# Peptides against a protein of PDB entry 5EIB, part 152

Target 1, 366 residues: chain A of PDB entry 5EIB
Amino acid sequence: VDLEPGTMDSVRSGPFGQIFRPDNFVFGQSGAGNNWAKGHYTEGAELVDSVLDVVRKESESCDCLQGFQLTHSLGGGTGSGMGTLLISKIREEYPDRIMNTFSVMPSPKVSDTVVEPYNATLSVHQLVENTDETYCIDNEALYDICFRTLKLTTPTYGDLNHLVSATMSGVTTCLRFPGQLNADLRKLAVNMVPFPRLHFFMPGFAPLTSRGSQQYRALTVPELTQQMFDSKNMMAACDPRHGRYLTVAAIFRGRMSMKEVDEQMLNVQNKNSSYFVEWIPNNVKTAVCDIPPRGLKMSATFIGNSTAIQELFKRISEQFTAMFRRKAFLHWYTGEGMDEMEFTEAESNMNDLVSEYQQYQDATAD
Target 2, 366 residues: chain A of PDB entry 5EIB as posed
Amino acid sequence: VDLEPGTMDSVRSGPFGQIFRPDNFVFGQSGAGNNWAKGHYTEGAELVDSVLDVVRKESESCDCLQGFQLTHSLGGGTGSGMGTLLISKIREEYPDRIMNTFSVMPSPKVSDTVVEPYNATLSVHQLVENTDETYSIDNEALYDICFRTLKLTTPTYGDLNHLVSATMSGVTTCLRFPGQLNADLRKLAVNMVPFPRLHFFMPGFAPLTSRGSQQYRALTVPELTQQMFDSKNMMAACDPRHGRYLTVAAIFRGRMSMKEVDEQMLNVQNKNSSYFVEWIPNNVKTAVCDIPPRGLKMSATFIGNSTAIQELFKRISEQFTAMFRRKAFLHWYTGEGMDEMEFTEAESNMNDLVSEYQQYQDATAD

## One batch from the design tools (peptide; made by RFdiffusion4, then SolubleMPNN)

Design b2_p17_7_s4 (from b2_p17_7, 8 letters changed)
Fold by OpenDDE base, seed 2:
Structure b2_p17_7_s4 (fold): chain B 366 residues (1-366), chain A 17 residues (1-17)
Amino acid sequence: as target 1 above (366 residues)
Amino acid sequence: SLEEHRKKLIEKYRAKS
């Protein structure tokens, strides 16, 4: 789905364009112009019914519909505005299905789009209410990984999207292969989301590899475990040491000893015990899939529900507040039928989310 | 309240252990 035809044409002409049904390409002509309100209330609202018709058709063809997975950016107008409209409409029609998102967080290091803080804040407000699981894929973290870890002097969208693809492949492993922990979206939600509003995940991946980089030395289970818990391997720009893990899932892929994985996972938990909440028992889940990712002998994917994710929301909130106080570009949104109150409500809900994470961080077992 | 919800969850998790 896109409000711009050029994106859809690029997917269709791409190396994997043939795996999608032609009728499932739904697109507009006008785009959203990086405006959430165009995505949500005007251009996106005109297209949403056509998308819902496709969603219904595909849902009816499912033997067992678990839920929906949306991949979108929060900085643009289409992914943010129309994406959240689509989430709302799907939630209304399928209230008993899991809503899962891969939400790409904007960063000034990656994009010069001045209104990204508005689009992100308005989107987070919708995601808090209408998703069950949200993987926070932060362009700032992706840029920092490319620049600092992968030593790419000029990171490209191709480099960032490679990390996104690796992460998405990792977190969906248990859904794609039988007999795994978290084999369905609902089980993942039950294991990862102790509090309904606190469903924002910090993903991480090891080993980090760039396109065309020589295959790094075959990692060991200890090295994978260490790298997976390293803040430098997180796809969200948060330091886990500044918060506490509510829940963690670790997904190992490749031929390895389950015993060695369990030993290393126990060791890393013990070493980092201060960074876990003590009042959620068995809050770390480990899965091992014998099937490695393409081009790797083994990998580990991390999913963290951490109170440190508040750092990401605080960053967006600070940027939002700096723009909103000066009423910068508000006329672009109000001209599409929005009220300034919607901005204040979205800011408030995101700040409440930050406060909720902080309260659970400070929570002791009495 | 959030604090009441927290307490209920702590109790629920303790009852599972």
Scores: peptide ipSAE 0.019, ipTM 0.444, DockQ to the pose 0.016
Fold by OpenDDE base, seed 4:
Structure b2_p17_7_s4 (fold): chain B 366 residues (1-366), chain A 17 residues (1-17)
Amino acid sequence: as target 1 above (366 residues)
Amino acid sequence: SLEEHRKKLIEKYRAKS
């Protein structure tokens, strides 16, 4: 789905364009112009019914519908505005199904789009209420990984999208291969989300290696485990050491010893025990899949529900506040039918979420 | 309690949607 035709033509002409049904390409003509309000109330609202018709058709053809997975950006008008409209409409029609998102967080290091903090804040307000699971894929973190870890002097969208693809492949491993931990979306939610509003995950991937070092690096279970828990390997720009893990899932892929994985996972928990909440028993889950990712002998994917995710929301909130106090560009949103009150409500909900994470961070076992 | 705070927040924003 897109509000611009050119993106759909690129997907259709791409190496995997034939895996999608032609009838499932739904697109507009005008685009959202990086405006959440165009995506949510005008251009996106005109297209949403056509998308819902496709969603219904595909849902009816499914023998056992678990839920929905949306991949979208929160900086652009289509992914943010129309994406959150679509989530709301799907939630209304399918209230008993899991809503899962891969939400790409904006960064001024990646895009010069000045209104991204508005689009992100308005989106987070919707995601707090209407999703069950949200993977926070932060362009700030992706850029920092590309620049610092991968040694790319000028990271491209192609480089960032490669990390996104690796992460998405990693976190969906248990859904795609039988006999794994979190084999369905509902089990993932039960294991990862102890509190309904606190459903924002920081993903991480290992190995992260520069092209020049890939050929010479031995991949071991201890190295994967250490890298997976390193803040530099997180796809969200948060330091886990500034918060506490509520829940963790670790997914190892490739041929390795389960015993060695369990030993290393126990060791990393013990070394980092101060960064876990003590009042949630058995809050770390581990899975091993014998099938490695394409081009690697082994990998580890991390899913963390951490109170440190508040650092990401604080960054967006600070950027939002700096613009909103000046009423910068508000006329672009109000001209599409929005009220200034919607901005204040979205900011308030995101700040309440940050406060909720902080309260659970400070909570001790009685 | 943390649980009472959580419930109040959920109720506050669900009533607006």
Scores: peptide ipSAE 0.022, ipTM 0.550, DockQ to the pose 0.039
Fold by OpenDDE base, seed 5:
Structure b2_p17_7_s4 (fold): chain B 366 residues (1-366), chain A 17 residues (1-17)
Amino acid sequence: as target 1 above (366 residues)
Amino acid sequence: SLEEHRKKLIEKYRAKS
């Protein structure tokens, strides 16, 4: 789905364009112009019914519908505005199904769009209320991984998207292979989300290895375990050492010893015990799938629900507040039928979310 | 490249700050 036809043509003409049904390509003509309000109230609102018709058709073809997965950017107008409109409409029609998102967070170091703080804040407001699980992916974190860890001198969008794809494949492993931990979206939510509003995850993937080191690196369970808990391996630009994990899931793939996995997972928890809440029992879950990812002997995918994610929301809030106090570009949003009050509501809800994360960070066992 | 894009971005943000 896109408000621009050219993006859909690029996907259709791509190496995997033929895996999608032609009738499942829904697109507009005008685009959102990086404006959340165009995506949410005008251009997106004209297209949303056509998307819902496709969603209904595909849902009816499912033997067992668990829920929905959306991949979108929060900095643009289509992914943010139309994406959150679509989430709202799907939630209204399917209130008992899980809503899962892969949400690309804007970074001030990577993005040209001046209004990204508005688009992101307005999107986060919708995601807090209408999603059950949100994987936070930060373009800054992806760039830093590509440059520092992968030793790519000039990271490309292709390199960033490769990390996103590996992470998405990793977190969905338990959904795609029978007999695993978190075998459905609802079980994942139950295990990962102790408090309904606190459903924003820090994803990570291991191994991350530079091309020059790949031939010499023995992939071991200890190395995977160490790397996936390293702050430099997080796909969100937050340091887990500045917060506390509420819950963690680790998904190992490949032929390995379950005993060795359990020993290494216990060791990493003990070494990092100060970074976990003590009042949530059994808050680390581990799964092992015998099927490795393509081209790797073994991998590990990390999912962290950490109070350190508040650093991401604080960063967005600070940028939002600095623009909103000046009323910068507000007329672009209000001109599309948006109320200025929605900006204040979105800011308030995001600040409340930050306060909730801080409260649970500071909570002690009574 | 992302790096050239990033440089243009940083320059635009610095010019607006």
Scores: peptide ipSAE 0.000, ipTM 0.336, DockQ to the pose 0.017
Fold by OpenDDE base, seed 3:
Structure b2_p17_7_s4 (fold): chain B 366 residues (1-366), chain A 17 residues (1-17)
Amino acid sequence: as target 1 above (366 residues)
Amino acid sequence: SLEEHRKKLIEKYRAKS
């Protein structure tokens, strides 16, 4: 789905265009112009019913519908505005189904779109209320991984999207292979989300290896485990050491010893025990899939529900507040039918979310 | 209080785990 036709033509003509049904390509003509309000109230609202018709048709064809997965950007107008409209409408129609998102967070290091803080804040407000699970994919973290870890001097969107695709493949491994931990979206939510509003995940992936170092790297379970918990491998721009993990899932892929995985996972938990909340028992879950990702012998994917994720929301909130106090570009949103109160409500809800994470970070077992 | 609500949520989570 897009508000621009050119994106759909690119997907259709691409190497995977044939895996999608032609009728499932729903697109507009005008685009959102990086405006959340165009995505949510005008251009997106005109297209949403056509998307919902496709969603209904595909849902009816499912033997066991677990839920929905959205991949979107929070900085743009289509992914942020129309994406959150779709989430709301799908939640209204399917209240008992899991809503899962891969939400790409904007960064000034990657995009020159000045209104990204508005689009992100307005989106986070919707995601807090209408999603069950949100993987926070931070463009700042992706850029830093590409530059510092992968040694790419000029990271491209292609390089960032490669990390996103690896992460998406990793976190969905348990859903695609039978007999795994978190084999369904609801089980994942039960294991990962102890508090309904605190459903924003910090994903990480291992191995992250520069092209020049690939030939010299032996992939081992200890190295994967260590990298997976390294703050530099987090795809959200947060330091886990500044918070506490509420819950963690680790998904290993490839031929490896389950015993060695369990030993290394126990060792990393013990070594990092100060970065976990002590009052949630059995808050680390591990899965092993014998099937490696394409092009790797083994991998590990990390899913962290950490109170450190508040750093991401604080960054967005600070940028939002600096713009909103000046009423900068506000007329672009109000001209599409938004009220100024929606900005204040979104800011408030995001600040409440930050406060909730901090309260659970400071919580003792007593 | 928020603290009582937190305790109740922690207890509820422990009972589900």
Scores: peptide ipSAE 0.020, ipTM 0.432, DockQ to the pose 0.018

Design b2_p17_8_s1 (from b2_p17_8, 10 letters changed)
Fold by OpenDDE base, seed 1:
Structure b2_p17_8_s1 (fold): chain B 366 residues (1-366), chain A 17 residues (1-17)
Amino acid sequence: as target 1 above (366 residues)
Amino acid sequence: MEEVAAENRRKLAERRA
């Protein structure tokens, strides 16, 4: 789905374009112009019914519909505005199904789009209320991984998207292969989301290795485990050491000893015990899938529900506040029917979310 | 949130009319 035809043509002409039904390509002509309000109220609102018709058709063809997965950017007007409109409409029609998102967070290091903090804040406001699970894929973190870890001097969108795809493949492993931990979206939510509003995940992937060092790096369970818990491998720009994990899932892929995985996972938890809440029992879950990802002998994917994720929301909030105080570009949104009150409500709800994370960070077992 | 959205949709409809 897009409000621009060119993106759909790129997907259709791509190496995997043939895996999608032609009738499932729904697109507009005008785009959102990086305006959340165009995505949510005007251009997106005109297209949403056509998308819902496709969603209904595909849902009816499912033997067992678990829920929905949306991949979108929070910086752009289509992914942010129309994406959150679509989430709202799907939630209204399917209130008993899981809503899962892969939400790409904007960064000034990656994009010069000035209004991204507005689009992100307005989107987070919707995601807090209407999603059950949100993987925070932060362009800030992706850029830093590409630059620092992968030693890419000038990271491209292709480089960032490679990390996104590896992460998405990793976190969905348990859904795609039978007999795994978190084999369905609801079970994932039960294991990962102790509090309904605190459903924003910090993903991570291992191995992350520069092209020049790939041949010299052994892929071992200890190395994967160490890298997976390293703050530099988090795909959300927050330091887990500044917060506490509420819940963690680790998904190992490839031929390895389950015993060795369990030992290494226990060791890393013990070494980092100060960064876990003590009042949620059995808050770390581990899965092993014998099927490695394409091109790797083994991998590990991390899913963290950490109170440190508030650093990501604080960054967006600070950028939002700096623009909103000046009423910068507000006329672009108010011109599409928005009120300044909706900006204030979105800012307030995101700040409340930050406060909730902080509350549980500071909570002790009574 | 829903009330704000409804009002914004109303304002939008009035502008398109």
Scores: peptide ipSAE 0.034, ipTM 0.688, DockQ to the pose 0.134
Fold by OpenDDE base, seed 5:
Structure b2_p17_8_s1 (fold): chain B 366 residues (1-366), chain A 17 residues (1-17)
Amino acid sequence: as target 1 above (366 residues)
Amino acid sequence: MEEVAAENRRKLAERRA
């Protein structure tokens, strides 16, 4: 789905364009122009019914519909505005199904789109209320990984999207292969989300290795485990050491010893015990899939529900507040039929979310 | 990235006009 036809043509002409049904390409003509309100109230609202028709058709073809997965950017107008409109409409029609998102967070290091803080804040407000699980993929973190870890001098969107795809493949492993931990979206939610509003995850993927060091790196369970819990490996620009993990899932892929995995996972928990909440029993879960990713002997994927995610929301909130106090570009949103009150509500809800994370960070076992 | 940023700036400028 896109509000620009050229994006759909690029996907269709791409190496995997033929895996999608032609009738499942829904697109507009005008685009959202990086405006959340165009995506949510005008251009996106004109297209949403056509998308819902496709969603219904595909849902009816499922033997057992678990839920929906949306991949979108929160900086752009289509992914943010139309994406959150679509989430709302799907939630209304399928209230008993899981809503899962891969939400790409904007960063000034990656994009010069001045209104991204508005689009992100307005989107987060919708995601807090209408999603069950949200993987926070931060363009700032992705850029830093590409530059610092992968040693790419000039990271491209292709390089960032490669990390996104690896992460998405990793976190969906348990859904795609039988007999795994979190074998369905609902079980994932039950295991990862102790409080309904606190459903924002820090993903990570290992191994991440520069091209120059790939030949010299032995892939071992200890190295994967160490890298997976490293703050520099998080796909969200948050330091887990500044917060506490509510829940963690680790998904290992490839031929490895379950005993060695369990030992390394216990060791990393013990070394980092101060960074876990003590009042949630068995809050770290591990899965091992014997099927490695393509081109790797083994990998590990991390899913963390951490109170440190508040650093990401604080960053967006600070940028939002600095623009909103000046009423910068506000008329572009209100001119599309949006109320100025929705900005204040979105800011308030995001600040409440930050406060909730802080409360649970500071909570002790009674 | 620079090309996308330039396009975003262009789209923003067109909406201001």
Scores: peptide ipSAE 0.006, ipTM 0.417, DockQ to the pose 0.031
Fold by OpenDDE base, seed 2:
Structure b2_p17_8_s1 (fold): chain B 366 residues (1-366), chain A 17 residues (1-17)
Amino acid sequence: as target 1 above (366 residues)
Amino acid sequence: MEEVAAENRRKLAERRA
């Protein structure tokens, strides 16, 4: 789905375009112009029913519909505005299904789109209310990984998208292969989301590999475990050491000893016990899938529900506030029918979310 | 466009109440 035809044409003509049904390509002509309001209220609202018709058709064809997975950008008008409209509409029609998102967080390091803080804040407000699970894929973290860890002098969208793809592949492993922990979206939510509003995940991946590097060093389970918990491997620009893990899932892929994995996972928890809440028992889940990712002998994917995620929201909030106080570009949104109160409500809800994370960070076992 | 926006705002407000 896109409000721009060129993106859809690129996907259709791409190496994987043939895996999708032609009728499942739904697109507009005008785009959202990086305006959340165009995506949510006008251009996106004109297209959403056509998308819902496709969603219904595909849902009816499912033997067992677990839920929905949306991949979208929170910086752009389509992914942010129309994406959240779509989430909202799907939630209305399928209230008992899991809404899962891969939400790409904007960063000034990656994009010069000045209104991204508005789009992100307005989107986060919708995600808080209408999603069950949100993987925070932070362009800042992706950029920093590419630049600092992968030593890419000029990270490209291709480099960032490689990390996104690896992460998405990792976190969906249990859904794609039978007999795994968190084998369905609902079980994942039960294990990862102790409080309904606190459903924003910090993903991480090991090993981090650049495109075109054929020489994957065989990592060991200890090395994978260590790298997976390293802040430098997080796909969200948060330091887990500044918060506490509410819940963690670790997904190992490849031929390895379950015993060794369990030992290393216990060791990393014990070494980092101060970074876990004590009042949620058994808050770390581990899965091992014998099937490695393509091109790797083994990998580990991290899913963290951490109170440190507030750093990401604070960053967006600070950028939002700096623009909103000046009413910068606000007329682009109000001209599409938005009220200034919608901005204030979205900011407030995101700040409330930050406060909730802080509250649970500071919570002691009574 | 304004009518669509207004209707969407109304529906969103109704879900928040």
Scores: peptide ipSAE 0.026, ipTM 0.645, DockQ to the pose 0.310
Fold by OpenDDE base, seed 4:
Structure b2_p17_8_s1 (fold): chain B 366 residues (1-366), chain A 17 residues (1-17)
Amino acid sequence: as target 1 above (366 residues)
Amino acid sequence: MEEVAAENRRKLAERRA
């Protein structure tokens, strides 16, 4: 789905374009112009019914519909505005199904789009209420990984999207291979989301190695475990040491000893015990899949529900507030029929979410 | 939000007329 046709042509001409049904390509002509309001209330609202018709058709063809997965950007107008409109409409029609998102957070390091903080804040407001599980894929973190870890002097969208694809492949491993931990979206929610509003995940991937070093690195279970818990390997720009893990899932892929994995996972938990809440028993889950990702002997994927995710929301909130106090570009949104109150409500709800994470961070076992 | 969306849809319909 897109509000512009050019992205659909790129998907169709791509190496996997043929796996999608032609009728499942729903697109507009005008685009959202990086405006959440165009995505949510105007251009997106005109297209949403056509998307819902496709969603219904595909849902009816499912033997057992678990839920929905949306991949979208929160910086642009289409992914943010129309994406959150789709989430709300799907939630209304399928209230008993899981809503899962891969939400790409904007960064000034990656995009010059000045209004991204508005689009992100307005989107987070919707995601708090209407999703069950949200993987926070932060362009700030992706850029920093590309630049610092992968040694790419000028990271491209292709480089960032490669990390996104590796992460998405990692976190969906348990859904794609039988007999794994979190084998369905509902089980993932039960294991990872102790409080309904606190459903924003920090994904991480290991190994992250520069092209020049890949050929010389022997990957081991201890190295994967250590890298997976390293803040530099997180796809969200927050330091887990500044918060506490509510829940963690670790997915190892490749031929390895389950015993060695369990030993290393226990060691990393013990070493980092101060960064876990003590009042959620058995809050770390581990899975091992014998099938490695393509081009790697082994990998580890991390899913963390951490109170440190508040650093990501604080960054967006600070950027939002700096623009909103000046009423910068508000006329672009109000001209599409938004009220200034929607901005203040979205800011308030995101700040409430930050406060909730802080409350649970400071909570002690009695 | 729903009322705002409905009003925006109405305004769009009026702009196309």
Scores: peptide ipSAE 0.032, ipTM 0.619, DockQ to the pose 0.124

